# Designs tried in a protein design run: peptides against a protein of PDB entry 6DSZ. Part 147

Target 1, 361 residues: chain A of PDB entry 6DSZ
Amino acid sequence: NYVVTAQKPTAVNGCVTGHFTSAEDLNLLIAKNTRLEIYVVTAEGLRPVKEVGMYGKIAVMELFRPKGESKDLLFILTAKYNACILEYKQSGESIDIITRAHGNVQDRIGRPSETGIIGIIDPECRMIGLRLYDGLFKVIPLDRDNKELKAFNIRLEELHVIDVKFLYGCQAPTICFVYQDPQGRHVKTYEVSLREKEFNKGPWKQENVEAEASMVIAVPEPFGGAIIIGQESITYHNGDKYLAIAPPIIKQSTIVCHNRVDPNGSRYLLGDMEGRLFMLLLEKEEQMDGTVTLKDLRVELLGETSIAECLTYLDNGVVFVGSRLGDSQLVKLNVDSNEQGSYVVAMETFTNLGPIVDMCV

## One batch from the design tools (peptide; made by RFdiffusion4, then SolubleMPNN)

Design b2_p17_4_s3 (from b2_p17_4 with P1G A6S P8K E13L)
Fold by OpenDDE base, seed 2:
Structure b2_p17_4_s3 (fold): chain B 361 residues (1-361), chain A 17 residues (1-17)
Amino acid sequence: as target 1 above (361 residues)
Amino acid sequence: GPSPFSEKVDLSLLLKP
């Protein structure tokens, strides 16, 4: 009987930060295939708190705080369409991960999207949105008393959604998405009616964006709107203001992940396929009436890391670089560059042993 | 040039050296 000590997965496929263990703790949550690792961010580094085995590969992992919750809840969707909302509870030394709600959101009919599963949460915690299948947007209403996650589908006319996010500052839940048709890539918005279970016309659209537009970033207030990232360009749009930049430095490699640094959406980390780490900066202009508008966009190269699958700004210039292809890293961003012009210093490296191919014999 | 890390993010949190 060879006890094959199943090696724990080491490749990171998702990471999020928030206040999951308590209202005061800053947590880093790392998804490694079927494993969830929970850390507390401390002055001494990452303190492991709990590991959780999931019944399937984690496909979506998002923290959110419904009204009246003291700390964040965790939404997880697996690759087999098992959804759950998890809560951390500690009672003395006893640590429990409680399932607040669960459900299977698989449809019997539908073509799974080739771009994979997208899961998003409304900033006001009104709903979860899921792009699982072409031509469908699944909605899970968030209700406090609902232990069973129920979902409904809204038909999308746009069959090839590339990326989708909920916008901030919208009276109704509003999605912004990049889609592809025979004419190219476009951006559209829809309001989501929970009552009528349909889409209403959103506040804006932009036809014929960059052909390789691949990511949507929802920007918080006061700016609002969205950033669209392509191969050659970065575009901001909020319905009233449009601004595009085409910094030559981003053309060398495709940007594949992003993470917001500032709560107000003034800065974002960007990672590309070569492991380059960038800062995207939103320069503000304060108007005489006290309104804040976007003045400009700027991109700065910070340095090089492992190829990021996900990025998470923690605190005090510390960033977790979750890597699927290489070693994950904890890195420090410095104010001053080193002799090589890098602002990035590796603090800790987490060895990636590669994908455990579960050879089901 | 001005540091991309303007001091104003008083992220007073834990990772003081």
Scores: peptide ipSAE 0.010, ipTM 0.442, DockQ to the pose 0.062
Fold by OpenDDE base, seed 5:
Structure b2_p17_4_s3 (fold): chain B 361 residues (1-361), chain A 17 residues (1-17)
Amino acid sequence: as target 1 above (361 residues)
Amino acid sequence: GPSPFSEKVDLSLLLKP
């Protein structure tokens, strides 16, 4: 009896950084198909804490901290639309992952979007938003006492949403999204009314963005607004200020992932389809009234890594490069470049053994 | 050797024009 020990999944399809195990611990959470790996980031490296098996492929994995929680909670959505909110609980040496809430958010009617599942959380933890189906935006209200995740749909007139995020600093939960119509790609905002279960007009829109605009980054205060990443351009918009750059260096390969470095949204890591790692920098200008405005956008090539499916900045210039196609890496960003002009040094490599063939045993 | 996480990299130096 050859017990073919089914090799654990090694391809990374998501990663997040936050404070899941405690308020003080910095965690790296890695999604590998149906498995969640939890690490503590330490001065000595990544310490494994727990592995969690999920009853389905992880499609969304986001950390969030509701008001009154001391540490982050974890939202997971599977490819079969099983949603849960998880809490880490430690009692001495006993570690438990508690399901705070769960539900199935599948609709009986709807066309699954070709661009896949998008899950986002309002920065003020008022709701979770899900783009699962064309022409629908699903809302899960966040309630501390609700063990059952209830959802409702709001109709989107925009049938082909490319990417969507919640904006920061909004009185009401506000989404910003890139969509495509016969005229091209556009950016629009909507306020989400939990009370009326409808969209209200958002603060701004930008018609006719770059034809290949593919990603929205919500920018924290003090800047606010969003960054729109295309094939050839990077655009900032906050309703009052518009700024676009077209650095030739990004034209070579499509940016496919991003991660915020600074809590204030001054810097972002960008990864492209060739494994190039960039820093996007938001240059600030302080006005005489003490307001901070965006002066300029800058893109710098840091170096080369494995092709990132996801990026997450940890601390002290250390970045986790989650790769689906290659080996995942822990890399160090340096202040000084090496002889090749790279600021990136590989610290650790995590071998990708390829896709687990789900042998249905 | 120094912990891989011990040295704070001041990446603000990458902002030098």
Scores: peptide ipSAE 0.021, ipTM 0.507, DockQ to the pose 0.725; fails the geometry check
Fold by OpenDDE base, seed 3:
Formats: sequence, structure tokens, C-alpha cells
Structure b2_p17_4_s3 (fold): chain B 361 residues (1-361), chain A 17 residues (1-17)
Amino acid sequence: as target 1 above (361 residues)
Amino acid sequence: GPSPFSEKVDLSLLLKP
């Protein structure tokens, strides 16, 4: 019996930062195919806490904090549509990952979407939304007492959704999505009625956005609204304000990932297919009534990293660059550029041995 | 060396003037 020590996966396909192990701990969670790695972010670097094997490739990994939870919970969806909500529990030296809820959310009917699985969580933790199949939006209501994740589908008229997020600051859970039809790409919003299990008209829409609009970023209050990232443009919309920029620097390579730096949504990291790291900045304007509005958008090139599959800002200018195609990195953002004009310094590099085909024999 | 996490980098200062 050759125990082939299955080589651990090294390619990163997701990463998130939050307070999973405790209310005070800052954690980095890394998805590597079927493996979840949990780190504590310390002044000395990343301290490994736990590795968890999942029964399937992790397709969605999101931290969220329901009302009355002291720390974040972890939502995971696998590529085989197994959903779970996980809690970290430590008792002395014993570390347990507790399944708070689980379920299979696979439909017997439906065309799997070409853009893959999208999983999103309402900022107020009212529901999880899943775009798994064309023409369907799956809703998982978040209820504290539910050990079994129940889901229902809402029909989506827009068959080709590119990306979708829940908006912030909405009385009802509200999605914002980019979709494609024969006329081009558009942005639309819907309110999600849990009671009626239907979509209501959302607060705004924008027809005929950039043809290559590919990502939606939900912007927290006070700005609210969404950022739409394209190949050539970055657009902000909140129903009242529309602002678009077309910085030539982003046209060179497709932006493929983003991460919010500031809790108020003033800054975002952007990564492209060439490993360029950008900062997107939302310039605020304070109105006479004390309202904060978006004045302008700016994009700044910070430097180069491994090609990011995912980005997450940790703390103190440290960023984790999760790479599928290259080595993952911890990088430091500096105020001053180096001799090459880069604001990015690699602190640590994590060798990627390539796609381990889990030959589950 | 100094802890890589010891200095709070105000990334707002990364803005070129």
C-alpha cells in the first residue's frame, strides 16, 4: 500500500480577511482547491492555526458577521454545490471547525453559467445569494436556528449575468449586477423579497455600460452604490450620481480581482492579468448639509506582483496576493517608491507547484 | 529587523501629490 502522500495544493483560488478565530484576531483564510488554510496575522507575520480539508473544491469563501455574533462566520460553497456555514471554536489546545449549517444547493435543472459560480452575502446578513445557473438567482435565507441551509430560486430575466453583488445601505436586500444582452452590457438592480420570493424593481439601472464591464464592487456607506470595472473604464453609480473614468493604464491588461482597503470604501486594490497592482481611490466631497458624495475616481499603479487570483488587504500596508498561476505573496505597500518607481515590496513568497490534479483514485 | 507590521502605513499617503 503506497501511501502516496498527496501533495498539498499550492495554487490559491480564494482568500479572505476577517475575524474568524476570535473577535480580536485578524485572520487570513486561504482556499487552495479542497484545502482551507487559516492564519493569524501577527506582527511577526502569518501564524498557521489550522488546515481544513473540504469535501470538494472551494468555489465560494466569504466571511460574514450576523447580528449578535462576536466573530465572523465562514460561508463556503464547493464546486459540487455543497454549502456550509463554519464557526471557529477553540477550547484550550483543541481547535474545532464547527458546522453551524449545511446543505446541497444543486438544482436538477438549469444550465451552469459560463462565468462560473458566484456567491454573495447581504451586508446586513439577511441572505446569501447564488448565481449558479443561467436565469436563476438562488437565495439562502440566513436564520440563526437553521442547521439546514434551505434555498429557493428566483427567476432572473437576464440570462447572462457577468457579476453580481449585494448593495450596502438598502432597506431590502438589493442586488446589483452586470448582464449582457444582444444590445450590449448593462447594469441593473433588484430588491429581493424573502416573503414573496421574487424580485422587485431596484433603485436604479444603467443601460449600455462598457462592452467589457466584468466586475461589480458594492460600495459601503456613506458613498453607497457600486463600482463597475471594465477593460477601458471604471464607473461609479449610486442612483443619484454617475461618474466614469477611462485611465489609459488599465487598458493594457484586464483587471481580474479587487479588494476593499478601507471600511468606508474609499480605496480598493485592483489586480490585472499581468500582475500589476493598482489602487482605486474614491475622492470624497463633503456637502454643506454634511452628506458625503463622490467627487472623483483615481487609479494609481502601485507596482507588480504575481498574477493575482485574489487580493486581500491585511493591515499596515501588507497585502496577501493569492495566485493560481504563479507564487502567492505577502507584499508591503510603501509610501515612498523604490528606485524602480514601485510602491510594492515582496515580503514573503509561497511557491506554487502548479495544479495538483487530485487523483482521487 | 522592524516587524513588517509595526509601522502603520497610512496608504492615503501613497497618493502622489
Scores: peptide ipSAE 0.020, ipTM 0.513, DockQ to the pose 0.710
Fold by OpenDDE base, seed 4:
Structure b2_p17_4_s3 (fold): chain B 361 residues (1-361), chain A 17 residues (1-17)
Amino acid sequence: as target 1 above (361 residues)
Amino acid sequence: GPSPFSEKVDLSLLLKP
């Protein structure tokens, strides 16, 4: 009886931070294939709280806080299209991860998108959006009392969506997406009507963005709008303001992940395929009427880390670098650079033992 | 060894009334 002790996956394929265990606790949640690790962020470091085995590879993992919830809920979608909403419950020493809602969102008909599964949550928690298949946008309405996740599809005319996010500060749930057509890559917005189960015209569009535009970042208020990241350029657009930069330093390697540092969207971490860590800064201009507008975008090289699959800013300049290809890290961002010009110091390293091929024998 | 915090969430058990 070879008890093949199934080696636990070490490669990180997703991470998120929020208040999952309590309203007061800062958590780091790490997806490692089928495993979810839950940590509390403390002054002493990451304290493990729970490790959960999921029924499938985690493809989407997002925290969200519906109106009237004291803490965040966790949305998970697996690569086999099993969706769930999880809640952390603690009663004394008893810790339970409960399923608030679940469902399978697989369609019988559809071409799985080549850019993979995208799952997004409306900032106002009105719906979850899923891009699973080309030409379809799946909507899961978020209803407080619904234990069964029901979904419907809206047809997307844009067949080749590269990335999609919900925008902030929109009266109706509004998506912003990069798509490709024969003319190049473009950005478009749609409002999502839950009632009519259709798209309405969004507030803005931008045709002919950079050919390699790959990521959308939704920017919270007061700026609003979105950042579009390409190979050569970073563009901001909110319908009224457009600003683009083309810092030469980002041309060297493709930016592959991002994470918001400030709740107001003033700073973002960017990671590239070489493990370079950048800070994207949104410089504010305050008008006399108190309106905040974007003055400028700036990118600064912070240093080098493991190649990030995901990034999460925790607190006090501490960043979790979730790596699929290398060791995951806790790093400290410093105000002052070292002698090499790096602002990054590794605090802790989590050994990646490489891809565990689950050979189902 | 298994993490002392390792638990399999049986999604089917959560549907038991």
Scores: peptide ipSAE 0.006, ipTM 0.343, DockQ to the pose 0.016

Design b2_p17_4_s4 (from b2_p17_4, 5 letters changed)
Fold by OpenDDE base, seed 1:
Order: C-alpha cells, then structure tokens, then sequence
Structure b2_p17_4_s4 (fold): chain B 361 residues (1-361), chain A 17 residues (1-17)
C-alpha cells in the first residue's frame, strides 16, 4: 500500500482578506488549485483554522457581506463552472463550512473567453456577475432564501471584454468594463436590470483608452468611479472627472494584480511581472461644499517581492503576496526605506514546489 | 499542531442537470 502522499498544491492562484470566521476576526483565505486555506491574522502571524478541499480548481474566490449578515460569506466558482456560497460556522471547537447556496453555471452554447473566467460581486450584494463566454454576461441574483443559485445571461455586444467590475454608489447594479474592438480598447458602463434581464445605458463611457488597458478597479465612495490600468498609463474616471498619469516606472513591466489598502479607496497595491510592488495613491481635494474629489494620482515603488498572482493587504502594513511562479510571502511595508531604498521586508516565505502534475492515473 | 481538517465540500449535490 503505497500511501502516495499526494503533495499538497503550493502555487497560489487567489487570495482574499475579510471577516469570514467571525465579525471580529481578520481572515486570510488562500486558493491553491482545489484547496482553500483559511487563516486568522493575529499579532503573532497567520494562524491556520481550516483547509477545505474543493471538487475542482478554484477560478473565482470573493468575500461579500449581504445586508444583515454579521460576517462575510464566500463565493467560489470552479473552473468547471460549479458555483457556491459558503458560510463559516463555529460552535465551540466544532468548525463547519456550510454551503448556503450552490449551482452549475455552465452554458451549453458559448465560446469560453480566452482571458479566462471573471467573477465579480455588486458592492450592495444585489447580484454576482460572471464573464465566462464571449458575448455573454451571466447574472446570479443574490436572494437570501434561495439555496439554488439560478443564473441568466445578458447578451454583450462587446465580444472581447478584457476586465469588468461593479461600480460603487450606483442606484442600480452598474458594471464598468474594458473591451477591445477593431478600433482599439474602450471603457463602457451598463446598468444591469434584474427585472427586465437586460442592460440599460450606464452613466459614462470612454472611447479610445490606452491600447494595453488591462484592468479595472472600482473605487469606493467618496471618490467613486473606476481606475483603468494600462501598460503606460493609469486613468481615473467617474463620469465627471477624468485624470490620467503616465509614470515612466510602470512602463518597465506589466502590472498584473492590484489590491485596495484603504476602505475609502485612497491607496492600492500594484504588482508587476517582475515582482515589483507599487503603491497607487489617490490624492484628495476637499471642496468648499464638503465634497471630496480626486486631486491627483501618484505611484510609488515600494520594493520587490515574489511575482504576485494576487495581493492582499492584511493589517498594520502586512501584505500577503500570493505567487504562482515563486514562493508566496508575508511582507511588511515600512514608513522608512532600508539601506537599499526598499520599503518592503519579507517576514515569512512559503515554498512553492511548482505545479502539481495531477498525474491522472 | 492540529492538522487543519481537510473537509471536501461536495459541490456535486448542487448541480441539477
């Protein structure tokens, strides 16, 4: 009896921070192929709480808090289009991961998008949006009483969506997306009608953005709007204000991931393909009427890490760097630079043993 | 060190054909 100790996956393909185990606990959740790891963030470091095996590769992992929930729920979508909403429940020493809802969201007809699966959640928890196939946007309405995740498709005229997010502060669920057509890359918004199961005209659009615009960041209030990240430029747009920067430092390597640091969207971590870690800063201007507007955008190089597949700010300047290609890291952001000019210090390193070749025996 | 209990979440129960 060869106990093939199936080597556990070590490559990280997703990470998220929130309050999953309780309202008070800060959690780090890490996706490693079919494995979900749940940690509590403590002053002493990461405390492992539970591992969960999934029946498929995790493609989307997002925390969200429906109105009237005391803690976050977890949405997971697998690469085989199995969707679930998970709840953490602890009763003394007994720990249960409860499936609140689930479903399969695979379509019989559709071309899988070359840019992969995108899953997003409306900030007001009205729906989940999925870009699985070209020319389709799938909507999962979020209903508390529904144990079965039902989805419907809305046709997208824009066949080549690069990235999509839900915007903050919208009366109706509103998506913002970068798409490509024969004329270039553009940004567009749509309102999503759950009742009519259609798109309505969104609040704004921007034609002819940077040719390599690759990511959309939805910005919380008070700023609102979105950040569009390209190869050469970073652009803010909220319908009323447009501001673009082209810092030379970002041209050296493609930005591939981001994470919001502040709840108000004043700072974001950016990671590039060379393992450089940046801070994007939104400088505020307070108007005489008490409104807050964006004054400027600034990018600062913090230092170098493993090549990030995903980033998540924890607390107290600690960042988890989830890496697929290299070792994942816990790093500390410092106010003062070291002798090498870096603001980043590695606290812990998690060895990546490479891709588990699932030898399908 | 309590090995984190690996529970498999059976998603198969939720796939209606």
Amino acid sequence: as target 1 above (361 residues)
Amino acid sequence: SASPFSEKVDLSLLLKP
Scores: peptide ipSAE 0.020, ipTM 0.418, DockQ to the pose 0.017; fails the geometry check
Fold by OpenDDE base, seed 4:
Structure b2_p17_4_s4 (fold): chain B 361 residues (1-361), chain A 17 residues (1-17)
Amino acid sequence: as target 1 above (361 residues)
Amino acid sequence: SASPFSEKVDLSLLLKP
């Protein structure tokens, strides 16, 4: 009896930070294929709390805090379209991860999108949006007492969605997405009507963005709007303000991940395919009336890390670099550069043993 | 490196009706 002790996956395919264990605790949650690792971020480093085995590869992992919840809930979608909302409960020394809601969101008909599964949560926790199939946007309403995740589809006229996010500060849930058509790549917005189960016209659109525009970042208030990241350019748009930069340094390698540093959306970490870590800065202009507008965008090279699949800013300049291809890292961002001009110092490295092919024999 | 977690939570218990 060879108990092939199935080696635990080490490749990180997702990470998120928030307050999952308590309102006060800062957590790092790491998705490693079918495994969820939960850490508490401490002054001494990452303290492991719980490992959760999932029934399937984690495809989406997002923290959200519905109105009236004291701490964040965790939405997980697997690659087999099993959705759940998880809650951390601790009673003394007993730690339970409970399922608040679950469901299967697979459609019988649909072409799985080539850009993979996208899952997003409305910042006001009104709904979850899923782009699973071309030409469909799936909506899961977030109802407090519903143990069964029910979903419906809205038809997207735009068949080739590249990335999608919910915008902040919208009266109705509003998505912003990059899509491709025969004329190129474009950005569009839609309001999502839960009542009518349809899209309404969104606040803005931008036709003919950069041909390689690949990511949407929703920017919180006071700026609002979205950042569109391409191969050559970074663009901000909020309906009223448009600003684009084309820093030569980003042309060298494709930006593949991002994470918000500041709650107000003033800074974002960007990681590229070469493991370069950048800071994107949104420079504020305060008007005499107290209105904050975007003055400028700036990109700064911070240094080099493992190739990030995901990034999470923790606290005090500490960043978790989740890597699929290399070792994951905790890194420190410094104010001053070293002799090589790097602002990044590796604090801890988590060995990646490579892809474990679960050969189901 | 071994997972820092000794305990596995079987979610099958959570998905059972």
Scores: peptide ipSAE 0.013, ipTM 0.397, DockQ to the pose 0.018
Fold by OpenDDE base, seed 5:
Order: structure tokens, then C-alpha cells, then sequence
Structure b2_p17_4_s4 (fold): chain B 361 residues (1-361), chain A 17 residues (1-17)
């Protein structure tokens, strides 16, 4: 009896950094198909804490900290629309992953979006937003006492949403999204009313952005607003300020992932389809009244990595490069470039054995 | 061996002047 030990999935399809195990621990969470790996980031490296099997492919994985929680909770949505909120609980040596809430958010009617599942969390933890189906935005209100994840749909007039995020610093939960219509790609905002279960007009819109605008990055305060990443351009907009750059270096390959480095949103890592790693920098200008405005956007090439499916900055210039197509990496960003002009040094490589052929046993 | 996380990298210096 050859027990073919089914090789564990090695292809990374998501990664997040936060404080899941405790308020003090820095964690790296890695999604590998149906598996969640939890690490503690230590001065000695990544320490494995727990592996969790999920009853489905992880499609969304986001950390969030509701008001009154000492540590982050984990939202997971599977490709079969099973949603859960997970809590890490340790009691001495006993480690448990508690399901705080769960539900199935599948609709009986709807066209699954061709761009896949998008899941986002309001920065103030008022709701989870899901783009699962064309022309629908699903809202899961976040309630501390609710063990059952209830959802409702709001109709989107914009049928072809490319990407969507919640904005920071909004009195009401506000989404910013790129959508496509017959005239091109556009950016729009909506306020989400939990009370009325409808969209209100958002603070701003930008019609006719770059034709290949593909990603929205919500920018924290003090800047606020959003960054729109295209094939040829990077655009900032916050309702009052618009700034666009078209650095020739990004035109060579499509940016496919991003991660915020600084809590204040002054720097972002960008990864492209060739495995190039960039830093996007938001240059600030302090006004005489003490307000901070965006002065300029800058893009710098840091170096080359495995083709990132996801990026997450850990600490001390260490970045996890989650790869689906190649080996995942732990890389160090250096202040000084090497002889080749690279600021990136590979610290550890995690072999990708390829897709698990689900042998249905 | 220096801890891979021991040295704080000031990435602000990656700004070419």
C-alpha cells in the first residue's frame, strides 16, 4: 500500500501580515489552496505556529481588528462562498483556532464575475464587502455578537468592476472601484448605507482613467484617497488632488500585486508579471496649516524576485514574496544596491512543487 | 549569524537624491 502522501500545496495564492496570535506577535499568514499556514515573525526568522485545513480553496484572506479586540481577527472566504471569521486562542501550550462567525454567502441568482472573487474590509471594521457576482455588491455587517454571518446585496449599476477597495477616513463606509464600460475604464466612489441597504453618492469620481487601470489601493490618512495602477500610469486621487505619473519602467510589465510598507501609506511595494519589485513612494508636502498633501509620486526599481501573486512587508526591510508560478521567497531590502544595482537579496526560498493534482481519493 | 530581522533598513535612503 503506497500511501502516496499527498504533497502539501506549495503554490501561494494569498498572504497577509498582522497580529493574529497576539497583540505583540507579528504574524505571516499564507494561503496555499485549502491550507492556511500561520507563522510568527521573529528575529531568528519565520517560526511555524499552526497549519489549518479549510474545506475549500481560500479566495479571500484578510486580517482586521474590530473595536475592542486586542488582536486581529481573520476573515476567510472560500471559492465555494463559505465565509468565516477566525480567532487565534492560546491557553498555555494549547492552540485553538476559534470560529467566531460563519456563513455561506452564495447567491442562487447571479453571474459569477470573470475577474474572480474580491473581498474587502472597511478600515473601521463596520462591514465586509464582497464582489462575487456582476452587478452586485454583497455586504456583511460586522457585529461582535453575531455568530452567523448575514449578508445582503446592493445592486451595482456598473456591471464590470475590475477592482474595489474601502477608502480610509470616511464617515460612512465608502468604496472606490475601477469599472469598465463601452467608453473605457473609470473610477467611482459610493457610500454604503447599512441602514438603508443602498449606495449613496460617493465623494468623487474620475471618468476615463487609463484603459488598462487594474488595481485600486486605498491610501490611509493623512493623504487619504486612492491610487489607481494601470499598465502605463499610476494615478492618485482623493477628491481634491489629482496626480498622475507615467514612469517608462512600469510599461514593460503589468503590475499584478501591491502591499503597503508604511502604516501612513507613504510607501508601497509593487510586483509585476516579470518578477520585478518596485517601491512606490508618496512624497509629502507639509502645508503652513500643518496639513499634509501629496507633492509627488515616485517609482523605484528595487530588484527581481519570483513572480509575486502576493507581497507582504514584514519588518526591518524583510518582504515575503508569495508566488504561485515559482518559488516563494523571503527577501531583504537593502539601503545600498549590489554590483548589479539590486536592492533585493533572497534570504530564504520556499520550493513550489507545482499544483496539487487533487487526486480524489 | 546576524538575525535576518535584526537590522532595521531605512528604506527612505532608497530615494535617490
Amino acid sequence: as target 1 above (361 residues)
Amino acid sequence: SASPFSEKVDLSLLLKP
Scores: peptide ipSAE 0.025, ipTM 0.474, DockQ to the pose 0.736; fails the geometry check
Fold by OpenDDE base, seed 3:
Structure b2_p17_4_s4 (fold): chain B 361 residues (1-361), chain A 17 residues (1-17)
Amino acid sequence: as target 1 above (361 residues)
Amino acid sequence: SASPFSEKVDLSLLLKP
């Protein structure tokens, strides 16, 4: 019996930052195929805490904090539609990852969407939304007492959803999504009624956005609304304000990932298919009534990294660049550019050995 | 040159190089 020591996966397919191990700890969680790696971010670097094997490829990994939880919980969905909510528990030297809830959310009928699995969490932790199949939006109500994740489907008239997020600051859970029809790509919003298990009309829509609009970023209060990232343009909309920019620098390569830097949504990291790292800045204008509105959008090239599959800002200008195609990196963002005009310095590089085909023999 | 970073670096997590 040759125990082939299965080489550990090195390609990163997801990363998140939050307070998973404790309320005070800053954690980096990294998804590498079927493995979850948990780190504590320290002044000395990344301290490994736990590795967790999952029964399937991680397709969605999101941290969220329900009301009355002292620390973040982890939602995971696998490529085989196994959903779980995980809690970190430490008792002395014993570290346990507790399954708070689980379920299989696979449908017997439906066409798997070409853009893959999308999983999103309402900022107020009322529900999880899943776009798994064309023409369906799956809802998992978040209830503290539910050990079994129950889901239901809402029919979505828009068959070709490109990306979807929950909006911030909404009385009811509200999704914002980019979809494609024969007339082009559009942005629409829906309120999600848990009671009626249906969509209600959302606060706004924008028809005929950029033809290659590919990502939705939900913007926190005070700005609210969403950012739509395209190939040539970046657009903000909140129902009252519309603003678009078309910086030539983003046209060179497709933006493929993003991460919020500031809790108030003033800055976002953007990564493209060439490994360029950008900062998207939301310039604020304070109105006479004390309301904050978006004045302008700006994009700045920071430098080059490995091609990011995912980005997550840690702290102190440190960013984790999770790469599937190249080496993952810890990078430092500097206030001043180097001699080459880059604001990015690699601190640590994590060798990617390529796709490990898990030959489950 | 607009610094992409706020001047307030929270020094609590200075990763030593």
Scores: peptide ipSAE 0.018, ipTM 0.531, DockQ to the pose 0.072; fails the geometry check

